# Peptides against a protein of PDB entry 6TME, part 223

Target 1, 324 residues: chain A of PDB entry 6TME
Amino acid sequence: NRLKRAYIALQAWKKAFYSDPFNTAANWVGPDVCSYKGVFCAPALDDPSVLVVAGIDLNHADIAGYLPPELGLLTDVALFHVNSNRFCGVIPKSLSKLTLMYEFDVSNNRFVGPFPTVALSWPSLKFLDIRYNDFEGKLPPEIFDKDLDAIFLNNNRFESTIPETIGKSTASVVTFAHNKFSGCIPKTIGQMKNLNEIVFIGNNLSGCLPNEIGSLNNVTVFDASSNGFVGSLPSTLSGLANVEQMDFSYNKFTGFVTDNICKLPKLSNFTFSYNFFNGEAQSCVPGSSQEKQFDDTSNCLQNRPNQKSAKECLPVVSRPVDCS
Target 2, 324 residues: chain A of PDB entry 6TME as posed
Amino acid sequence: NRLKRAYIALQAWKKAFYSDPFNTAANWVGPDVCSYKGVFCAPALDDPSVLVVAGIDLNHADIFGYLPPELGLLTDVALFHVNSNRFCGVIPKSLSKLTLMYEFDVSNNRFVGPFPTVALSWPSLKFLDIRYNDFEGKLPPEIFDKDLDAIFLNNNRFESTIPETIGKSTASVVTFAHNKFSGCIPKTIGQMKNLNEIVFIGNNLSGCLPNEIGSLNNVTVFDASSNGFVGSLPSTLSGLANVEQMDFSYNKFTGFVTDNICKLPKLSNFTFSYNFFNGEAQSCVPGSSQEKQFDDTSNCLQNRPNQKSAKECLPVVSRPVDCS

## One batch from the design tools (peptide; made by RFdiffusion4, then SolubleMPNN)

Design b2_p22_7_s4 (from b2_p22_7, 7 letters changed)
Fold by OpenDDE base, seed 4:
Structure b2_p22_7_s4 (fold): chain B 324 residues (1-324), chain A 22 residues (1-22)
Amino acid sequence: as target 1 above (324 residues)
Amino acid sequence: SLLDEAEAKRPERIKKEINEIL
C-alpha cells in the first residue's frame, strides 16, 4: 500500500516534467518504484519488513517541471534532494505529510512564492537548502526555532528584517547572502552557540553591528560585505577566537581598525575595503604578516595606496555615527 | 542506513556549498 502511494506520486511527478534532458525518468515505469532512477528505498521505521521510498535524489538532472500535490503521498521520504534542476512553481503544502523529512534540498531551481512554510511542519528537519531560487517576502521567525544544522537562504528575493529568533538557531551554517534583507542584525545573534559560518553578503542591512557578534566564539567565517552598515567595528570582535575569514567590505563603516581585531589568532583573511575607516593599526596593514591577508583598499586611510579622496571622505568621517 | 550515510556526508556537502558562495 505504501509503495502503491509512492507509485501514484512518482507517476504524477513524471507527468509534471516538461523536460528531462538526461532521460532520468525514462525507467519510471511500472510498480517497482524502488528501481526508479533517483528513488531510494529502505525498510520502514515502523515495520522493518516493509520496504518504503525513503529518499529522492534528482540532483543535477536539469529537469524542467513542477512539484505536484501528489508528492504528499511520499509519506516515508526523509531525504529530498532535487537541486540544480529547473523546477518551477511553489512547494506544495501537501508535503506536510512527509513527517520524516530530514534533509530538504531544492536549491538551484526556479521556485517562487513566499517562504515554503511547509518546512516548518517537519519536526525532524536537520538540513534546509532553498538557495538560488525566487522565494520572496518575509522570513518566518519560526525557522530558527527548528533544530537545523544548516540553513541556506542565499540568492533569493527575501525582504524585511532578520528575525530576532535567530539567536535560537542551532545551525552551524546560515546564509542570507544576495537577498533584500533590511534593518539591523539582531543582538540575539550572539546566542547562536553552534554557529561556524554566517554570510550576509549583498543585502540592504544597515545600522551598527551589534556588540554581541563578539560572543560567536565558534565562528570561522563572518561575511557582512556589501551592505549599509555604519559606525565603528565593535571592540568585542576581539572575542572571535576562531574566525578565519572576515569581510566587512563595501559598507559605510568609520573609525579605527584596531589591533584587537587584526591580531585575532586564527584570522587568515580580513577584508575591510570600500568603507570610510580613517585609521588602522600596524597589524592591519596589508603585507604586515605572512600568515594573514588584509585588504584596506578604498578607505580614508592616510599614507596608504588606493584610498578615497579627501573630498569624498570628509563629509562622512566628520559625521561619525555613534553606536554607543 | 540511508540516513546514517546522509548524516556522515552532510558536513562535506555544507562545506562545498558554502565555498560556492564565498
Scores: peptide ipSAE 0.308, ipTM 0.877, DockQ to the pose 0.923
Fold by OpenDDE base, seed 3:
Structure b2_p22_7_s4 (fold): chain B 324 residues (1-324), chain A 22 residues (1-22)
Amino acid sequence: as target 1 above (324 residues)
Amino acid sequence: SLLDEAEAKRPERIKKEINEIL
């Protein structure tokens, strides 16, 4: 019965293919769904004697089509990987029936619409990758209430602010890059106890960086480049004991880049170019260390190459934003 | 199991993906 439902779902999906250039679904014929290319069966969790469809892997198949509602019949699927295709439309609400969903990867497709809230209904979800699509609108705050290991949201059309619930996230990796997020980074960010890598690249974020960033003891990658951040770098950044890659380039930061930041023990690359910094410690100077790489290009630094003109600097440097 | 294998590989997969794409 369970495999019969899977058959119905998979045949409906095959019918929803507009193009299958690699003939991935060519063998999707007959009731033996476990033999289908990209379909993986396993013993059911509730009855090991019953075989069920537990996984889908159609990565890199370049399939054009959409996800039909009949996919909701795949109630035993825990792994759903369909990245690097040309699937369009929305994520079906019927997928709420897939209560065992553990990893969901629909990245690099042509999905549209709001955030797929059906992902919030999956109680056991650990991995969510929806990057490189055309999802739009607000990010639901509830996403960070889930016990996810990774959240990939980059290269979409998300707008509005980053939810304050971000501090509740247990994810090791979170990507916001290349969206249209606005507002400040929430102060609750410092509560992300498992965070290793976070990227905010290429959004419309603004305001001062919260001091609480310095509480991210496990972070190895922190990239806030290409935004509208202002003010000085928080002195609390000296607390980033494990940061290896740090990028604040292409913002509107001012002030002095301190030794306490540039001498971070695990720091390998620190890019703070294309800002309005008016001073840097000797330890921040590119070439000062063989173990660390720095980029101070296009700031307001004295006696450094490739800096902004006085005309460009003076209006900004003379009016520093007070982040207190 | 299929899930166990996926779970075991997830950390490396995540690392690879973030390094290649971002």
Scores: peptide ipSAE 0.226, ipTM 0.850, DockQ to the pose 0.788
Fold by OpenDDE base, seed 1:
Structure b2_p22_7_s4 (fold): chain B 324 residues (1-324), chain A 22 residues (1-22)
Amino acid sequence: as target 1 above (324 residues)
Amino acid sequence: SLLDEAEAKRPERIKKEINEIL
């Protein structure tokens, strides 16, 4: 009996709670699991006459505990939303049995360990949110082979390089922010055909920006701030026809910020502060447009306020990185 | 269905999420 298995799983989970401040699991008593708070039942896909546990929503329950292996008995769960809790430990490998997993949100918890590779085993996964945890190590290249709509990885402890397979991703949103990723952005990034928003904020990324970024025609948000990028901005950025928010601040960029970038048709905010740019087009000057906001603070620009000193600029500007 | 509802709400969830980062 599928509901019986669910009962076993949910009771095991309740026992794995260290703290339940809102008494969310107070009614988790008895075999009627479909009445449990945060548990949602639906007709089984393979047999509409059978009721199964199809969803879990314990968002914002502030529950402390861990995910026991018995959760693998919830084989009919397609929606697993447990964000904003205090769950710790690792994601159980037994969740590989949840072959219907469609949305997996464990964000804002205290999970640790490597990337939960069990997520790679879910053939129908569309939404993956593991942000604001303590996941560490390398990002599996295979994550980008999956047909995900969104991949939220921000605010973890991931390190190493961004996989070349990123170009295979069909995700509209990918967040790498606030990790320890290093190396260059792969040139394959330009192949992300469905990408709307990508965030690299606050990593250890370096090197030149690949020219292929300009192929991201559907991107509305591109934030590469707070990294170690060098060289000039690619001229191909003029291809970002739909970009609205663009941030390259707090890097080591040099060169000239061109009209072709600042006059992007949908550009609303462009921040390129705290770099070593030595020139900008008039269209890039803050206040030059009523429709666009620019920030050129703390560069090596002439005749602009709040710029770096000559002493700070000269060593960098005089030795520009050739990205060609 | 639950999936349909989730599917319908996903864009808004995504938007909210990205706004929290930026």
Scores: peptide ipSAE 0.272, ipTM 0.864, DockQ to the pose 0.887
Fold by OpenDDE base, seed 2:
Structure b2_p22_7_s4 (fold): chain B 324 residues (1-324), chain A 22 residues (1-22)
Amino acid sequence: as target 1 above (324 residues)
Amino acid sequence: SLLDEAEAKRPERIKKEINEIL
């Protein structure tokens, strides 16, 4: 019965293919769905004597098409990996019936519409990758209430502010890059105890960086480049004991880059170029260390190459933003 | 199991995807 439902779903999906360049679904014929390329069966969790479709892996198949509502019949699927295809349309609401969903990867497709709220209905979801699509609108705050290991949102059309619920996230990796997020980074960010990598690249974020960033003791990658951040770097950044890659380039930061930041013990690469910094410690100077790489290009630094003109610097440096 | 294998590979998969795409 379960495999019959799976057959109906998979045949409906095959009919929804516009193009299958690698003939991935060529063998999707007949009732033996467990033999289908990219379909993986396993014993059911509730009855080990019953074989069910537990996983789909169509990664890199370059398939054009859409996801039909009949996919909701795949109620035993825990792994759904269909990245690097050309699927379009919206994520079907019928996928709410897939209550065992554990990993959902629809990255690098042509999906549109708002955030797929059906993902919030999956109680056991651990991995969510929706990057490189055309999802738009607001990010639901509830996404960060889920016990996710990774949240990939980059390269979409998401707007509005980053939810304050971000501090509740247990994810090790979160990407916001290349969206249209605006406003400040929430102060609650410091509560992300398991965070290893966070990327804000290429948004419309603004304001001062919250001091609470310094509480991210496990972070190895912090990239806030290509935004509208202002003010000085928080002194609390000295608390980033494990940071290896840090990028604040292409913002409107001012003030002095301190020794406490540049001497972070695990720091390998620190880029603070294309800002309005008016001073840096000797430890921040490019070439000062063989173990660390720095980029101070296009700031307002004295006696350094490739800096902004006095004409460009004076209006900004003379009016520092108070982040207190 | 299929799920166990996926769980075991997830960290490496995440790392690979980050490095290749970002």
Scores: peptide ipSAE 0.270, ipTM 0.867, DockQ to the pose 0.772

Design b2_p22_8_s2 (from b2_p22_8, 9 letters changed)
Fold by OpenDDE base, seed 5:
Structure b2_p22_8_s2 (fold): chain B 324 residues (1-324), chain A 22 residues (1-22)
Amino acid sequence: as target 1 above (324 residues)
Amino acid sequence: SALEEELEKRLKELIKEKSGKY
């Protein structure tokens, strides 16, 4: 009996709660698991006459505890949302049995350990949100081989380089922000055909931006701020026909910010502050447009306010990194 | 299936909701 297995799983989970401040699991009593708060039942995909637990939603419950291995008994779950709790430990490998997993959101918890590779075992996974945890180590390259629509990895402890396989991703949204990623952005990034939003904020990324970024025709948000990028902005950025929000602030960029970038047709906000740019087109000047917002603060620009001193600029500007 | 259709429908909304929020 599928519901019986679900009962076992849910009772094991309730037992694994250290704190339930909103008494979310107060009604988790008895065999009628479909009446449990945060538990959602639906007809089974393989047999519509059978009712199964198809979803869990415990978002914002502030529950402290861990995920017990018995959760692997929830084999019919396609939606697992436990956002904004205080769950700790690791994601159980037993969740590999949840072969229908479609949306997995464990964001804003206290999970630790390496990337939860169990997520790679789910053949139908489309949504992965593991942000705001303490996951660490390398990001498995295989994550981008999956047909995911969204990948939220921000605010963790991931290290190493961005996998070259990123170009294989079909995701519309990918966040790397606030990790410890290092190295260059792979040139394969330009192959992300469905990408709308990508965020690299606050990592240890370095090197030159790949020219292939300009191939991201559907990108609306590109944020590479707070890294160690060097060199000039690629001229190919003029190809970002749909970019609305672009942020390169807090890097080590040099060179000239061109009209071709600042006049992008959908550009709403372009922040390139806290770099070492030594020139900008008139179209890039803050206040030059009513429709666009620019920030050129703390660069090496002449005749602009709030710029770096000559002492700070000279050693960098005089030795520009050649990205060719 | 009905479930799959519902999942697909809500996915777009979910992504939109979480988009731009970090």
Scores: peptide ipSAE 0.242, ipTM 0.863, DockQ to the pose 0.868; fails the geometry check
Fold by OpenDDE base, seed 1:
Structure b2_p22_8_s2 (fold): chain B 324 residues (1-324), chain A 22 residues (1-22)
Amino acid sequence: as target 1 above (324 residues)
Amino acid sequence: SALEEELEKRLKELIKEKSGKY
């Protein structure tokens, strides 16, 4: 039966533990898997008279080990939360059998290998959190074809370009931060109709910001700091009617920071420090507003404190990048 | 404990949603 399969899976998993410092699996004994700590049972969707393992929560258990292929026997699991452990290895392909997967959180572990493509096989997946691991390689374009509410990819080893398919994403939150992504932000980004928060912090992204960013009317957080972006800020950023937090610091931006950006109606914090901006509107000056916080440090601004030297500025400012 | 409760809540909601489709 289904619980017997779950028993096999969970016992295999227990055997795959190298360390269980909080003795989380101490009660993982016997056939009554529904009594196991961190195991949640519910009536099966196809037969309410049958009890099945529907959820796993081992968050913050500091368990060292790996995910054995027998976990594929947990075919009724919809919620899989195992963050803040020390699980290593790869995500088993056998998890493709978990067709009810709804929330998958393996964040803050020691997983390695390429993007876990098994996540793409889950038709009902809404939440994917794989941040704070050692996943590497290219991000599969198909990830953005998924009807996900949130995509957390930050603090991994992903590289290559951000797929053009990003515009197809229905996610409200997407994090790319602290990876090795390179290239330009795709112009299709403007098509992300549900986007509220997007962070690109600490990658190797470059080129000009696409004008289409201005189409992200629902975005409240836009952080592109610590990259290699060049050129001027798109004038279309005036379209970010709901942006509250905006950060372009630690890039190679040039040009003039305009009123249209600094006077955005919901803007609370705007950081554009550590660039090569050679001018800013009065509305962008730190201290000009009590409601908004600005940081213009380490640019090429005249009559402002803590700016770059002429020696540092001149080579860059004199060779503006044409983003047209 | 709080997280477990939240998980249970989410699970119940999921079940209700999915059950409505069957």
Scores: peptide ipSAE 0.024, ipTM 0.673, DockQ to the pose 0.055
Fold by OpenDDE base, seed 2:
Structure b2_p22_8_s2 (fold): chain B 324 residues (1-324), chain A 22 residues (1-22)
Amino acid sequence: as target 1 above (324 residues)
Amino acid sequence: SALEEELEKRLKELIKEKSGKY
């Protein structure tokens, strides 16, 4: 009996709670698991006459505890949302039995260890949110081979380079922000045809921006701020026909910020502050447009306020990085 | 299936809610 298995799993999980401030699991008593708070039942896909546990939603419950291996008995679960809790430990490998997993959100918890590779075993997974945890190590290249619509990885402890397989991703939203990623952005990034939002904020990324970024025609948000990028902005950025928010601040960029970038048709905010740019087009000057906001603070620009001193600029500007 | 359609609808809503919020 599927509901009996679910009962075993849910009772094991309740026992794994260290704290339940809102008494979310107070009614988790008895065999009627479909009445449990945060548990959602639906007709089984293989037999509509059978009721199964299809979803878990414990978002914002502030529950402290861990995920026990018995959760692998919830084989009919397609939706697993447990964000904004205080769950710790690792994601159980037994969750590989949840072959219907469609949405997996464990964000804003205290999970540790390597990337939860069990997520790669789910053939129908479309949504993955593991942000705001303490996951560490390398990002498996295989994550981008999956047909995911959204990948949230930000605010973890991931290290190493961004996999070149990123170009295979069909995701509309991908976040890398606030990790420890290093190296260059892969040139394959331009192959992300469905990409709307990508965020690299606050990593150790370096090198030149690949020209292929300009192929991201559907991107509305591109944020590469707070990294170690060098060289000039690619001229191909003029191809970002739908970009609304663009941020290159807090890097080591040099060169000239061109009209072709600042006149992008959908551009609303463009921040390129805290770099070493030595020139900008008139269209890039803050206040030049009512429809667009620019920030050119702390560069090496002439006749602009709040710029770096000559002493700070000369060593960098005189040694431009060739990105060719 | 009806369930798949509902899941897809929920996914779109979820992505919309999380979009731009990092």
Scores: peptide ipSAE 0.205, ipTM 0.841, DockQ to the pose 0.834
Fold by OpenDDE base, seed 4:
Structure b2_p22_8_s2 (fold): chain B 324 residues (1-324), chain A 22 residues (1-22)
Amino acid sequence: as target 1 above (324 residues)
Amino acid sequence: SALEEELEKRLKELIKEKSGKY
């Protein structure tokens, strides 16, 4: 009995709660699991006459606890939303049995350990949100082989390089922000055909920006701020025909910010502050447009306010990194 | 299936909701 298995799983989970401040699981009593708060039933895909647990939504329940292995008995679950809780520990490997997993959101919890590789075992997964946790280690390259629409990895403890397989991703949104990623952005990034938003904020990324970024024609948000990028902005950035929000602030960029970038047709906000740019086109000057917002603060620009001193600029500007 | 359609709809809504929020 599928609902019996679900009952076992849900009762095990209730026992794994350390705190339930909103009494979310107060009605988790008895065999009628479909009446449980946050539990959603639907007809099974293989037999419409059978009712199964198809979804879990415990978002914003502030529940403290862990995910017990018995959750692997929820084999019909396609939607698993438990964000904004205080769940700790690791994601159970037993969840590999949830072969219908479609969207998995465990964001804003206290999960630890390596990347939950069980997510790679789900053939139908389209949405993965593990942000705002304490996941650590390397990002498995296989994550980008998945046919995901969204990948949220930000605010964790991931380290090492971004896998070259990123170019295989079909995701429209990917966040790497506030981790410990290092190395260069892979050149394969330009192959992300469905990409709309990508965020690299607050990592240890370095090197030159790959020219292939300019191939991201559908990107609306590109944020590479608070890293260690060097060199000039690629001229190919003129290809970002749909970019609306662009942020390169708090890096070590040098060179000239061109008209071709600042006059991008959909550009609404372009922040390139806290770098070592030594020139900018008139179209890049803050206040030059009523439709666009620019920030050129703390660069090496002449005749602009709030710039770095000559002493700070000269050592960097005089030794530009050749990205060719 | 009806379930698949519902899941797809929910996914689209969720992505939209979380888009731009990092």
Scores: peptide ipSAE 0.022, ipTM 0.675, DockQ to the pose 0.867

